# Designs tried in a protein design run: peptides against a protein of PDB entry 6J54. Part 116

Target 1, 223 residues: chain A of PDB entry 6J54
Amino acid sequence: NENLFASFIAPTMMGLPIVTLIIMFPSLLFPTPKRLINNRTISIQQWLIQLTSKQMMAIHNQKGQTWSLMLMSLIMFIGSTNILGLLPHSFTPTTQLSMNLGMAIPLWSATVFTGFRYKTKTSLAHFLPQGTPALLIPMLVIIETISLFIQPVALAVRLTANITAGHLLIHLIGGATLALLNINTMTAFITFTILILLTILEFAVALIQAYVFTLLVSLYLHD
Target 2, 42 residues: chain B of PDB entry 6J54
Amino acid sequence: QFQFTGIKKYFNSYTLTGRMNCVLATYGGIALLVLYFKLRSK

## One batch from the design tools (peptide; made by RFdiffusion4, then SolubleMPNN)

Design b2_p13_3_s4 (from b2_p13_3, 8 letters changed)
Fold by OpenDDE base, seed 3:
Structure b2_p13_3_s4 (fold): chain B 223 residues (1-223), chain C 42 residues (1-42), chain A 13 residues (1-13)
Amino acid sequence: as target 1 above (223 residues)
Amino acid sequence: as target 2 above (42 residues)
Amino acid sequence: DLALAQFLLLLAQ
């Protein structure tokens, strides 16, 4: 079991933490444009950013669109880290719950405080759904308040659980494939096929989780 | 649009103001209960 | 909207 979870240990070299370098590495993959017509890779990246920004900011008003830079940086960061984490022998910082909580709690608090600052009436009214019977109002308000405070935790745990579970499955099936190579080659081929399908799925999950994380933060803004 | 009269004008589950007042009343009630138990423990 | 987010969450699970 220690070998299974060894990939989730924060890497250190000569007693110095390399985690800072790993976190900063995705920023190198997205260089700033220098030309009017850039390279194909940069053009595709810019197109994807523009496409995602248009989709996410369509929900928000002009004041909510001020968050576009932060939300786009967030999705690029989480998406890039998740994709890089699928590389062999790589460390994914998003598998660490502490990091995800460190992102979720401030962003959630910022959205909640922003809502209370600019739209106090609507924010307070969100604790009570429309059309609730009078007898259920106090209980439902309490439930909605609890639900609000669970949001950052659920956001962080969702990302952590999905990425961690994917990595664990890849390691387990990969290990099983290697073990079956010496026992039965046909069965090993089947497990290898499953591993390939799973890795493709994990690439999709990595991008979807980044998008969902950012989208939920955006939805909590409610501007 | 809903037309409410009396107390229902300020405390309802349909209007924005009514919902806000219901939430504030609920929090106020909880705060008073907590205060009561805190003072009772002394 | 929230429904879209829920659908995407179902795909991610």
Scores: peptide ipSAE 0.036, ipTM 0.803, DockQ to the pose 0.025
Fold by OpenDDE base, seed 5:
Structure b2_p13_3_s4 (fold): chain B 223 residues (1-223), chain C 42 residues (1-42), chain A 13 residues (1-13)
Amino acid sequence: as target 1 above (223 residues)
Amino acid sequence: as target 2 above (42 residues)
Amino acid sequence: DLALAQFLLLLAQ
């Protein structure tokens, strides 16, 4: 079973962590525009960023719109890293729970603290839904408090589990196809077709998980 | 407009202020219970 | 999480 999880080991070269370079690499794929009329690739990238920004920030007021740059950078980072992680023999940093917790906890904490600073009454009232029966108020406040602390954990685990599960399935089905090539070519072809469909699905999942991660952070900011 | 009188004015699940006070009262109650058990153990 | 659950429910239909 070590062979299945070998792809999740952090690569090092001469005792130096290459992981830092892998994390920084996606930023090179998105250069900043310098001209009024840019190349087609840059124009498409900026167009996509503007569309996603308009959709995500439509929920927020002017004070919340200051987070637009951070949220857009986050979705671009997670999305690009997840897509690049699907390349053969690649290491996906987002499969590491430590990295996702490192992103989730500070962002969640920032949203919670900003909520308490600027909208103290609304943030405190969020622990109790409207119309709650009087007898259930203490229990529900406790449950909602626990739910708040589970949010960063759920955010990190969701991303990690989805990406990791996708990688494992690709490896398992890929290994099965190779084994079936020498036994039955027809079954190997069917399994290979499933592998292709699965890889396409994982590309979609990679983008969706990036979007969901940023969306949930945005929703926590809005409260 | 919800017109509440007495204790319900400050502790209700419909108004923003009432909800806030209920949350604070719950946290205060839990804190007092924890403090009571801590002092009782000594 | 509620919004996500609603979104997933819509996708399942």
Scores: peptide ipSAE 0.032, ipTM 0.789, DockQ to the pose 0.022
Fold by OpenDDE base, seed 2:
Structure b2_p13_3_s4 (fold): chain B 223 residues (1-223), chain C 42 residues (1-42), chain A 13 residues (1-13)
Amino acid sequence: as target 1 above (223 residues)
Amino acid sequence: as target 2 above (42 residues)
Amino acid sequence: DLALAQFLLLLAQ
């Protein structure tokens, strides 16, 4: 089991944490546009960012759209780190629950606090679903309050669990395929095919989780 | 469309203000209960 | 086979 989880240990070189460099590395992949018509790669990136921003911010008012920069940076960061984490022998910072909590809690708290500050009535009313029977109001308010506090935890755990599980599966199936090469070539081929399909899936999952994370933060801001 | 009169005007689960008041009342009640038990235990 | 094994090893680690 130690071999399986070794990939999730924070890498260090000569006692110095390389994690900081890994976290900063994705920023180099997204240069700022300096021309009206940029290179094809940059243009595609900007186009994708524009599309995602349009979709994400469509539910927000003008005041909520002030968060667009932060949300877009968040999705790009998480998405890029998740994709890069799928590279062989790469460390994915988002597999660390501490990191995800470090992102989730402040963002969640900021959205909740912003909601209470600018939409106090709506935010307070959100603790009681509309049309609730009078007798269930106290209990439901309590449950909704608890639900609110579970949100950042669920947000962080979801991201961590999905990315971690995907990595584990890739490693397990990869190792199994390697082990089966000397035992049964046909079975190894099947397992290898599954590995390929899983890897493709994990690329999608990596992007989806980034999107979901950002979307939920956005939804909490809207609510 | 919802015409509430009396106490229901301020405490209802349909209007925004009513919902807010219900939430505040709930929290207030819980706080009072907690305070009561805390003071009683001393 | 060797290349495949190396690739899989790379993925597994």
Scores: peptide ipSAE 0.019, ipTM 0.732, DockQ to the pose 0.014
Fold by OpenDDE base, seed 4:
Structure b2_p13_3_s4 (fold): chain B 223 residues (1-223), chain C 42 residues (1-42), chain A 13 residues (1-13)
Amino acid sequence: as target 1 above (223 residues)
Amino acid sequence: as target 2 above (42 residues)
Amino acid sequence: DLALAQFLLLLAQ
């Protein structure tokens, strides 16, 4: 079982953490546009960013749209790190709960404080859902307050758990296929097919989790 | 449109201001209870 | 089979 979690150990070189370099690496995949008509790859990236930006920021007013750069950078960062993490022998920083908490807590705090600053009445009203029976008001306010504080934790844990679980599953199925190669070739082939399908699924999960993380941050900003 | 009279104008779960007041009242009540128990233990 | 084994080897962590 020690081999299962070996891929999640923070890599070091000569005692120095190289995690910083790994975190910075996805930035190299998104070069800044230099031309009016850029390369196909850059054009596709810009198109995707524009599409997702329009979709996510449609719910926000002009003040909220100021966060578009941060939210788009966030989704690109998480998405790219998750996709790169599916490469063999790669370390995914997003599998570290500490990193995800480090992103979730400040962003959540910023959105909550921004909400209280500019929309105090609406933000306070969100602690009580509309139409709540009078007898349940105190209890529900407490629950909503607790729910608010759980949001950054849930945001980080969701991302960490989904990516980590996917990596573990790929590792386990991969190990099983290797073990079955010497036992039963037919079963190994079936397991390998499952591994391929699982890998495809994990690519989708990687992008979806990045989107969900960013979307929830955006929704908390609007809320 | 909901038409409330009396105390329900200020404390209701349907209007924005009413919901806000309910939340503030709840927090105020909890604060008073905590204060009461703190003073009682002393 | 060789390509499959190579791919699995690459995925071996």
Scores: peptide ipSAE 0.019, ipTM 0.734, DockQ to the pose 0.014

Design b2_p13_4_s1 (from b2_p13_4, 9 letters changed)
Fold by OpenDDE base, seed 4:
Structure b2_p13_4_s1 (fold): chain B 223 residues (1-223), chain C 42 residues (1-42), chain A 13 residues (1-13)
Amino acid sequence: as target 1 above (223 residues)
Amino acid sequence: as target 2 above (42 residues)
Amino acid sequence: FLDLLLLLTIALA
């Protein structure tokens, strides 16, 4: 169904891709504080950033806390793009696997290499879980090695799949609601109610996926 | 606390150093196997 | 913990 995937096509204006503008748009929603006591909106944003920063960076030492700016910017970017993507007729960049891979692979690589550089013994030890029977050590080391390389892919695919699936579901239920309006109004009303509940759920999913993505990057940094 | 004697001091799945050595030994073994098959095919 | 997060994300998908 061509209409089903139309919302996921990269938008163009006069043959020029406007994806860059869409990606940069969420940055306008987070202005830098200019006053000691800022507006309510900015204060809430700063409070949320501070709260999440304290929560996520609590597991890291001083060297790991250097990543706080990057991780907070990451969660704000993904979260804002996901929320904005739920607006009608909007394009969500995070539905593109290339976008998410572009974020996941460098961040994962940086965390893994940082771990090997500063915590070589601990990083190497993570390839073997504690308490593994001696006979299973070679097999499990191989599995853990494979698991390590799957991490960036899983990170990107998880975000892409969850956001894309949510958008598809909203589209399908919305289309079904419109189709049922001419067939059975009562059933259409039920479907519309489901659509509303689904939309609320997708708002939560949008934020959770942003948080999980950033959290996993943070956990990979800590190893 | 686990007390290991002999080879188990260096190769165990409980201590950090033991786990590291097991991982290195596994990679070394795989590398040797790959090298063996490369030399055998030649 | 990671497995639980994965299960949660799958459940929400």
Scores: peptide ipSAE 0.042, ipTM 0.798, DockQ to the pose 0.030
Fold by OpenDDE base, seed 2:
Structure b2_p13_4_s1 (fold): chain B 223 residues (1-223), chain C 42 residues (1-42), chain A 13 residues (1-13)
Amino acid sequence: as target 1 above (223 residues)
Amino acid sequence: as target 2 above (42 residues)
Amino acid sequence: FLDLLLLLTIALA
């Protein structure tokens, strides 16, 4: 049986890892605007960025909007890498849990620390939901504390799992389609149709996961 | 709307300050318990 | 809202 996880191995060329180049590649797809009226593609990109930024930062105050650049860069990076990862024979860095943890933990810690620094009372009060019965306060505080520490892990695992699962499904169904071509053409056609639908779904998932990742970071910042 | 008097003024689950104090009290209590068991085990 | 997003992400996974 073929190794289904071969696509998730970090690619190397002549023994040198090219992961760094892959990670940096999406940056080339989003050039900075230099004209008042740019090309259609750049204009659409800037429009999308503006829309997403408006939606993401709508929940934040003026101080929270200072994070707009970082959050928008994050969503663009994750989104672009996820979309590019759906290309045939492409490596998606976001399938690596190490990378996602590397993004999640610092961002989460920064948001939590920022919250404690500038909104100490609110941040501490967040460990106790409003209206909690007095007898449940100690236990609930503990649970909420644990929940807080699970947040970065959940953030990273969610992204990793969703992207990885999608890739696996595409590979599995794709392989099944190829295998069925020589057995039953009709079944192969059905499987191929499913593959197409799944691929379309994965494009959506790729963007959604990028959005959710960034949104959750933003929400943690707001809290 | 919430008028708390006495200890409930400082330790309640409705006001921001009250919630904060409850959290701090909880952490303090846990810390004291941990210290107690640590010292007792020695 | 967060729970709904979580459920949505799980459903789409």
Scores: peptide ipSAE 0.036, ipTM 0.790, DockQ to the pose 0.030
Fold by OpenDDE base, seed 3:
Structure b2_p13_4_s1 (fold): chain B 223 residues (1-223), chain C 42 residues (1-42), chain A 13 residues (1-13)
Amino acid sequence: as target 1 above (223 residues)
Amino acid sequence: as target 2 above (42 residues)
Amino acid sequence: FLDLLLLLTIALA
């Protein structure tokens, strides 16, 4: 079991933590444009950012679009870290619940406080759904308040669980494939095929979780 | 649009103001209950 | 929409 979870241990070199360098590494993959017509890779990146920004900001008004830079940086950070985490012998910071909570709680609190600052009446009214019977109002308000406070936890746990579970499955099936190579090559080939399909799925999960995380933060703005 | 009269004008589950007042009333009631139990424990 | 996203995340998990 220690070998299974070894990839989730924070890496250190000569007793010094390298986690800071790993977190900063994705920023190097997205250089700032210097030309009117850039390289193909940069152009594709800019195109993707523009597409995602248009899709996410379509829900928000002009005041909500002020968060576009933060949300786009968030999705790029989480997406890049998740994709890089699928590399062999790589460490994914998003597998750490502490990091995801560190992102979820401030962003959630900022969205909630922003809602209370600018739209106090609407924000308070959101604790009570429309058309609720009078007898269920107190109980439902309590449930909605609890639901609100669970949102940052659910956001962080969802990301952590999805990425961690994917990594664990890759390690388990990969280990099983290696073990079966010496026993039965045909069975090992089947497990290897499953491993390939799983890795493709994990690439999709990595991007989807980044998008969902950012989208949920965006939806919590309610602007 | 809904037309409410009396207390239902301020406390309803359909209008924005009514929902806000219901939420505030609920929190106020909870706060009073907590305060009551806190004072009772003394 | 949130329910659909939740179901999607659960399905992918």
Scores: peptide ipSAE 0.032, ipTM 0.787, DockQ to the pose 0.029
Fold by OpenDDE base, seed 5:
Structure b2_p13_4_s1 (fold): chain B 223 residues (1-223), chain C 42 residues (1-42), chain A 13 residues (1-13)
Amino acid sequence: as target 1 above (223 residues)
Amino acid sequence: as target 2 above (42 residues)
Amino acid sequence: FLDLLLLLTIALA
């Protein structure tokens, strides 16, 4: 089992952590445009960013639109890191719960505090849904308070669990495929086909989880 | 428009102010209970 | 929306 989780160990070089370089690497793939008419790759990237920005920020007011840059950078960061993590012999930082908690807790805290500062009455009223029977009010307020504190944990665990589970499945099915090559080539071919389909699914999951993570942060900001 | 009178004007689940007051009252009640048990234990 | 998103994440996990 140690070999199975070996891919999740933080890599080091000469006693120095190279994880920082891995985290910073995706930023190099998205250069800033300098010309009015850019290359096709840059144009496609900017087009995708604009489309996703319009979709995510449509629910926000003028004050909430100031978070557009942060949210777009977040989705690009998580998405790119998740996709790069599917490369052979690669390390995915988002498989580390500490990394995801480090992103989730500050962003969640910022959204909660901004809500209390600018919309105090609305934020406090959010703990009690409209039309609640009088007898259930104290219990429901407590449940909603607990739910609020679970949000950052659920945000981090969801991302970590989905990416980690995907990596484990690829390793397990990949190992089974190699073992079956010497036993039955026909069965190995079927298993290999499943592996390919799974890898395609994991690419989709990687992007979806990045979007979900950013979307939930945006929803917490909107309240 | 909802017309509430008496205590229901300040504590209701339909108006924004009423919901806010209910939340604050709940937190205040819990805080008082915790304080009561803490002082009773001494 | 959150419930549907949760179901989707479970299905894709």
Scores: peptide ipSAE 0.039, ipTM 0.782, DockQ to the pose 0.028

Design b2_p13_4_s2 (from b2_p13_4, 10 letters changed)
Fold by OpenDDE base, seed 5:
Structure b2_p13_4_s2 (fold): chain B 223 residues (1-223), chain C 42 residues (1-42), chain A 13 residues (1-13)
Amino acid sequence: as target 1 above (223 residues)
Amino acid sequence: as target 2 above (42 residues)
Amino acid sequence: LLELLTLLLLALA
């Protein structure tokens, strides 16, 4: 069990934190365009960013569209880090709950405070759904208040749990495949096939979790 | 359009202002309860 | 809230 969780230990070199370099590395994969007609790789990246931006910001007004750059950078960061984390012997920073909380809490706080600042009446009204019976109003307001404070925790735990669970499954099935190579080659082949399918699934999960995280932040901003 | 009179005009779950007032009243009630128990324990 | 619940169910699936 200790060997399984060893992959989640923050790597250091000579006492210096390499984690900082790992976090900054995905930024190098997305260069800024300098020409009107860019290369194929840059053009595809910009096209994907534009498509996702249109989908994410379709629910926001002009004031909410100011957050477009922040939300798009967030999805690109989380998505790229999650995909790179699936490489062999790689460290995924998003498996650390502290990092996800460090992203979730400030962004959530910013959306909540922005809502209270510009849409005070609407934001306060969200604690009570429309058409609620009079007797249930106090209890429902309390529940909705608790629900608000659970939002940042849910964002962090969801991302951490999905990525961490995927990594653990890959390690467990991979270890089982190696153990079965000398026992039964047929079962080892089946297990290896499952490992490949699971790896493909984890690539999809990595992108989905990045999208969901960004989408929920966007929804909190929209209120 | 909803027509409310009296207390229901300010405290209702159908209008934006009514919902806001209900939330504020709930928070105020909780705050008063906390203050009451805090002062009672002394 | 219902949309958030739907998203949560999709995320857990």
Scores: peptide ipSAE 0.161, ipTM 0.797, DockQ to the pose 0.030
Fold by OpenDDE base, seed 4:
Structure b2_p13_4_s2 (fold): chain B 223 residues (1-223), chain C 42 residues (1-42), chain A 13 residues (1-13)
Amino acid sequence: as target 1 above (223 residues)
Amino acid sequence: as target 2 above (42 residues)
Amino acid sequence: LLELLTLLLLALA
């Protein structure tokens, strides 16, 4: 089944990686506003960013709100790349675990180090949940320490797995639909309907995963 | 509010300082154990 | 911890 993963191969032209251009492409969809009253598209984008920023940064203090620009940029990047990846014959960079790890590890480390720097006592206290029985303290501290280091991995794998699985499923159902066109048209119609519903679901998953990724980064910052 | 006396004042799972001390004590204990086994292998 | 667990479940679902 070599053809199943063919869509996930990093695209290259003349041996040069065009994946860099693909990663940079979503930035063109969010132009910088130049007027006080922009067009409808930019206004909607700003409205969405404003709503998400207020919702996400409400839990942070003034120092945490400094990360608002980075977190909003992150959600816009991941969200846009995931949505663009649902276009036919599109390559989604977020399906690459290396890319997601490249985003998750630095952001996670920055949040953890920031927490230890400004909230040392609270950060250290997070290794021990409140109300833990005395005999379970050493074990639970170890588990929480391990859990901390799993956070960047889980953050990257969650995003990668959800997007990749969705793409694989769309590809498989689409292939099955094409194969059934000449075998049973009625069944092919059913599979095609499932494909449409699945595509709609993947649009939602694409946005949700972007939001969850950003939210977890924000949550780790807040601790 | 929780009122702790004695050693529980410094090592408890309810107060912020107590939780911090428990974490530090756990890490210190692990470090001492690792050091013990490392020195024992010599 | 409960919030993290709920978020994890939401992310996995």
Scores: peptide ipSAE 0.139, ipTM 0.808, DockQ to the pose 0.031
Fold by OpenDDE base, seed 3:
Structure b2_p13_4_s2 (fold): chain B 223 residues (1-223), chain C 42 residues (1-42), chain A 13 residues (1-13)
Amino acid sequence: as target 1 above (223 residues)
Amino acid sequence: as target 2 above (42 residues)
Amino acid sequence: LLELLTLLLLALA
């Protein structure tokens, strides 16, 4: 049982925490361009960043577009860490709920505070959907208030649960495949095929969860 | 587009100002209830 | 709220 969660333990080398190095490693994969026409890898990266930036910032005004740098850096960080975490025997920092909460709570609070600061009337009015019957107003306001406070928790848990569950499934099916090699080779082949398909899916999930995390932060900013 | 008079002008679920006032009134009511129970227990 | 729920369902799926 403990062996199943061994991959989620914070790695250390000779008592020194290498988690810091793991967190910093994705930044090395995105070097800063120094030329007008960069190499192929940097050009592709810039192209992808530009596309995602246009999509996410399309719903924001000029003031909201000031968050583009923060949001793009966030999606690149989460996406890169998630993809790197799918490597064999790798540690994914985003599987730690503490890290995701550390990102979600400040970003959420920032979006909420900025909303109340610059759009006070709209933000307060958002607690009551338009056209609500008068009898349901108090209850609905309470529900919307609770919904607001659930946002940072849902944001962090969603990312953590999806990435952790994916990793766990890969380990379980992989272990089952190895166990079935000496029992039934035909069944082992089926489970191995499922493992391959699942790994491909987890690559997609890694990117999608990064996108959803960043998108939701952006949507909270838009209110 | 929506025309309200009287109390409905300030407390409605259709206008932006009305919705805001309803929210504030709800929070105020809850705060008063909390204060009431706090003072009652003491 | 509906959009939020749809996004939550998509994220959890």
Scores: peptide ipSAE 0.092, ipTM 0.802, DockQ to the pose 0.032
Fold by OpenDDE base, seed 2:
Structure b2_p13_4_s2 (fold): chain B 223 residues (1-223), chain C 42 residues (1-42), chain A 13 residues (1-13)
Amino acid sequence: as target 1 above (223 residues)
Amino acid sequence: as target 2 above (42 residues)
Amino acid sequence: LLELLTLLLLALA
């Protein structure tokens, strides 16, 4: 079991945390545009960012669109880190629950407090769904309150669990493939095919989880 | 639009203000209950 | 709320 989770240990070199460099590395992959017509790669990146921005901010009004920069940076960060984490022998910071909690809790709290500040009545009313029978009001309010506090935890755990599980599966299937190379080549080929399909799936999962994380933060902001 | 009269005007699950008041009343009630049990145990 | 729940279920799936 120790070998299975060895890839999730924060890497250090000479006592210095390399994880800081790993976290900052994705920023180098997204340079700021300097021209009206940039390189094809940068243009595609900006196009994707613009598309995602339009989709994410379509729900929000003018005030909600103020969060566009933060949300876009968040999705780019999580997405890039998740994709880079799928590289062989790479460390994914988003597999660390501490990191995801560190992102989820402040963002969630910010959305909740922003809601209470600018939409006090709506935010308070959100604890009670419309049309609730009078007898169920107290219990439902309690449940909704609990649900509210579970949101940041669910947000962090969802991201952590999905990315971690994906990495674990890739590691297990990869290890099984290597073990079967000398035992049964046919079975090894099958497992290798599964590994390829799984890696493709994990690429999709990496992007989806980044999107979901950002979407939920945005959704909480919308209240 | 629903027309509410009396107490239902302020405490209802349909209007925004009514829902807010219900939530506040619930929290207030819970707080009072907690306070009551805390003071009773002493 | 139902839409949120469905989104959550889809996110977990």
Scores: peptide ipSAE 0.121, ipTM 0.804, DockQ to the pose 0.030

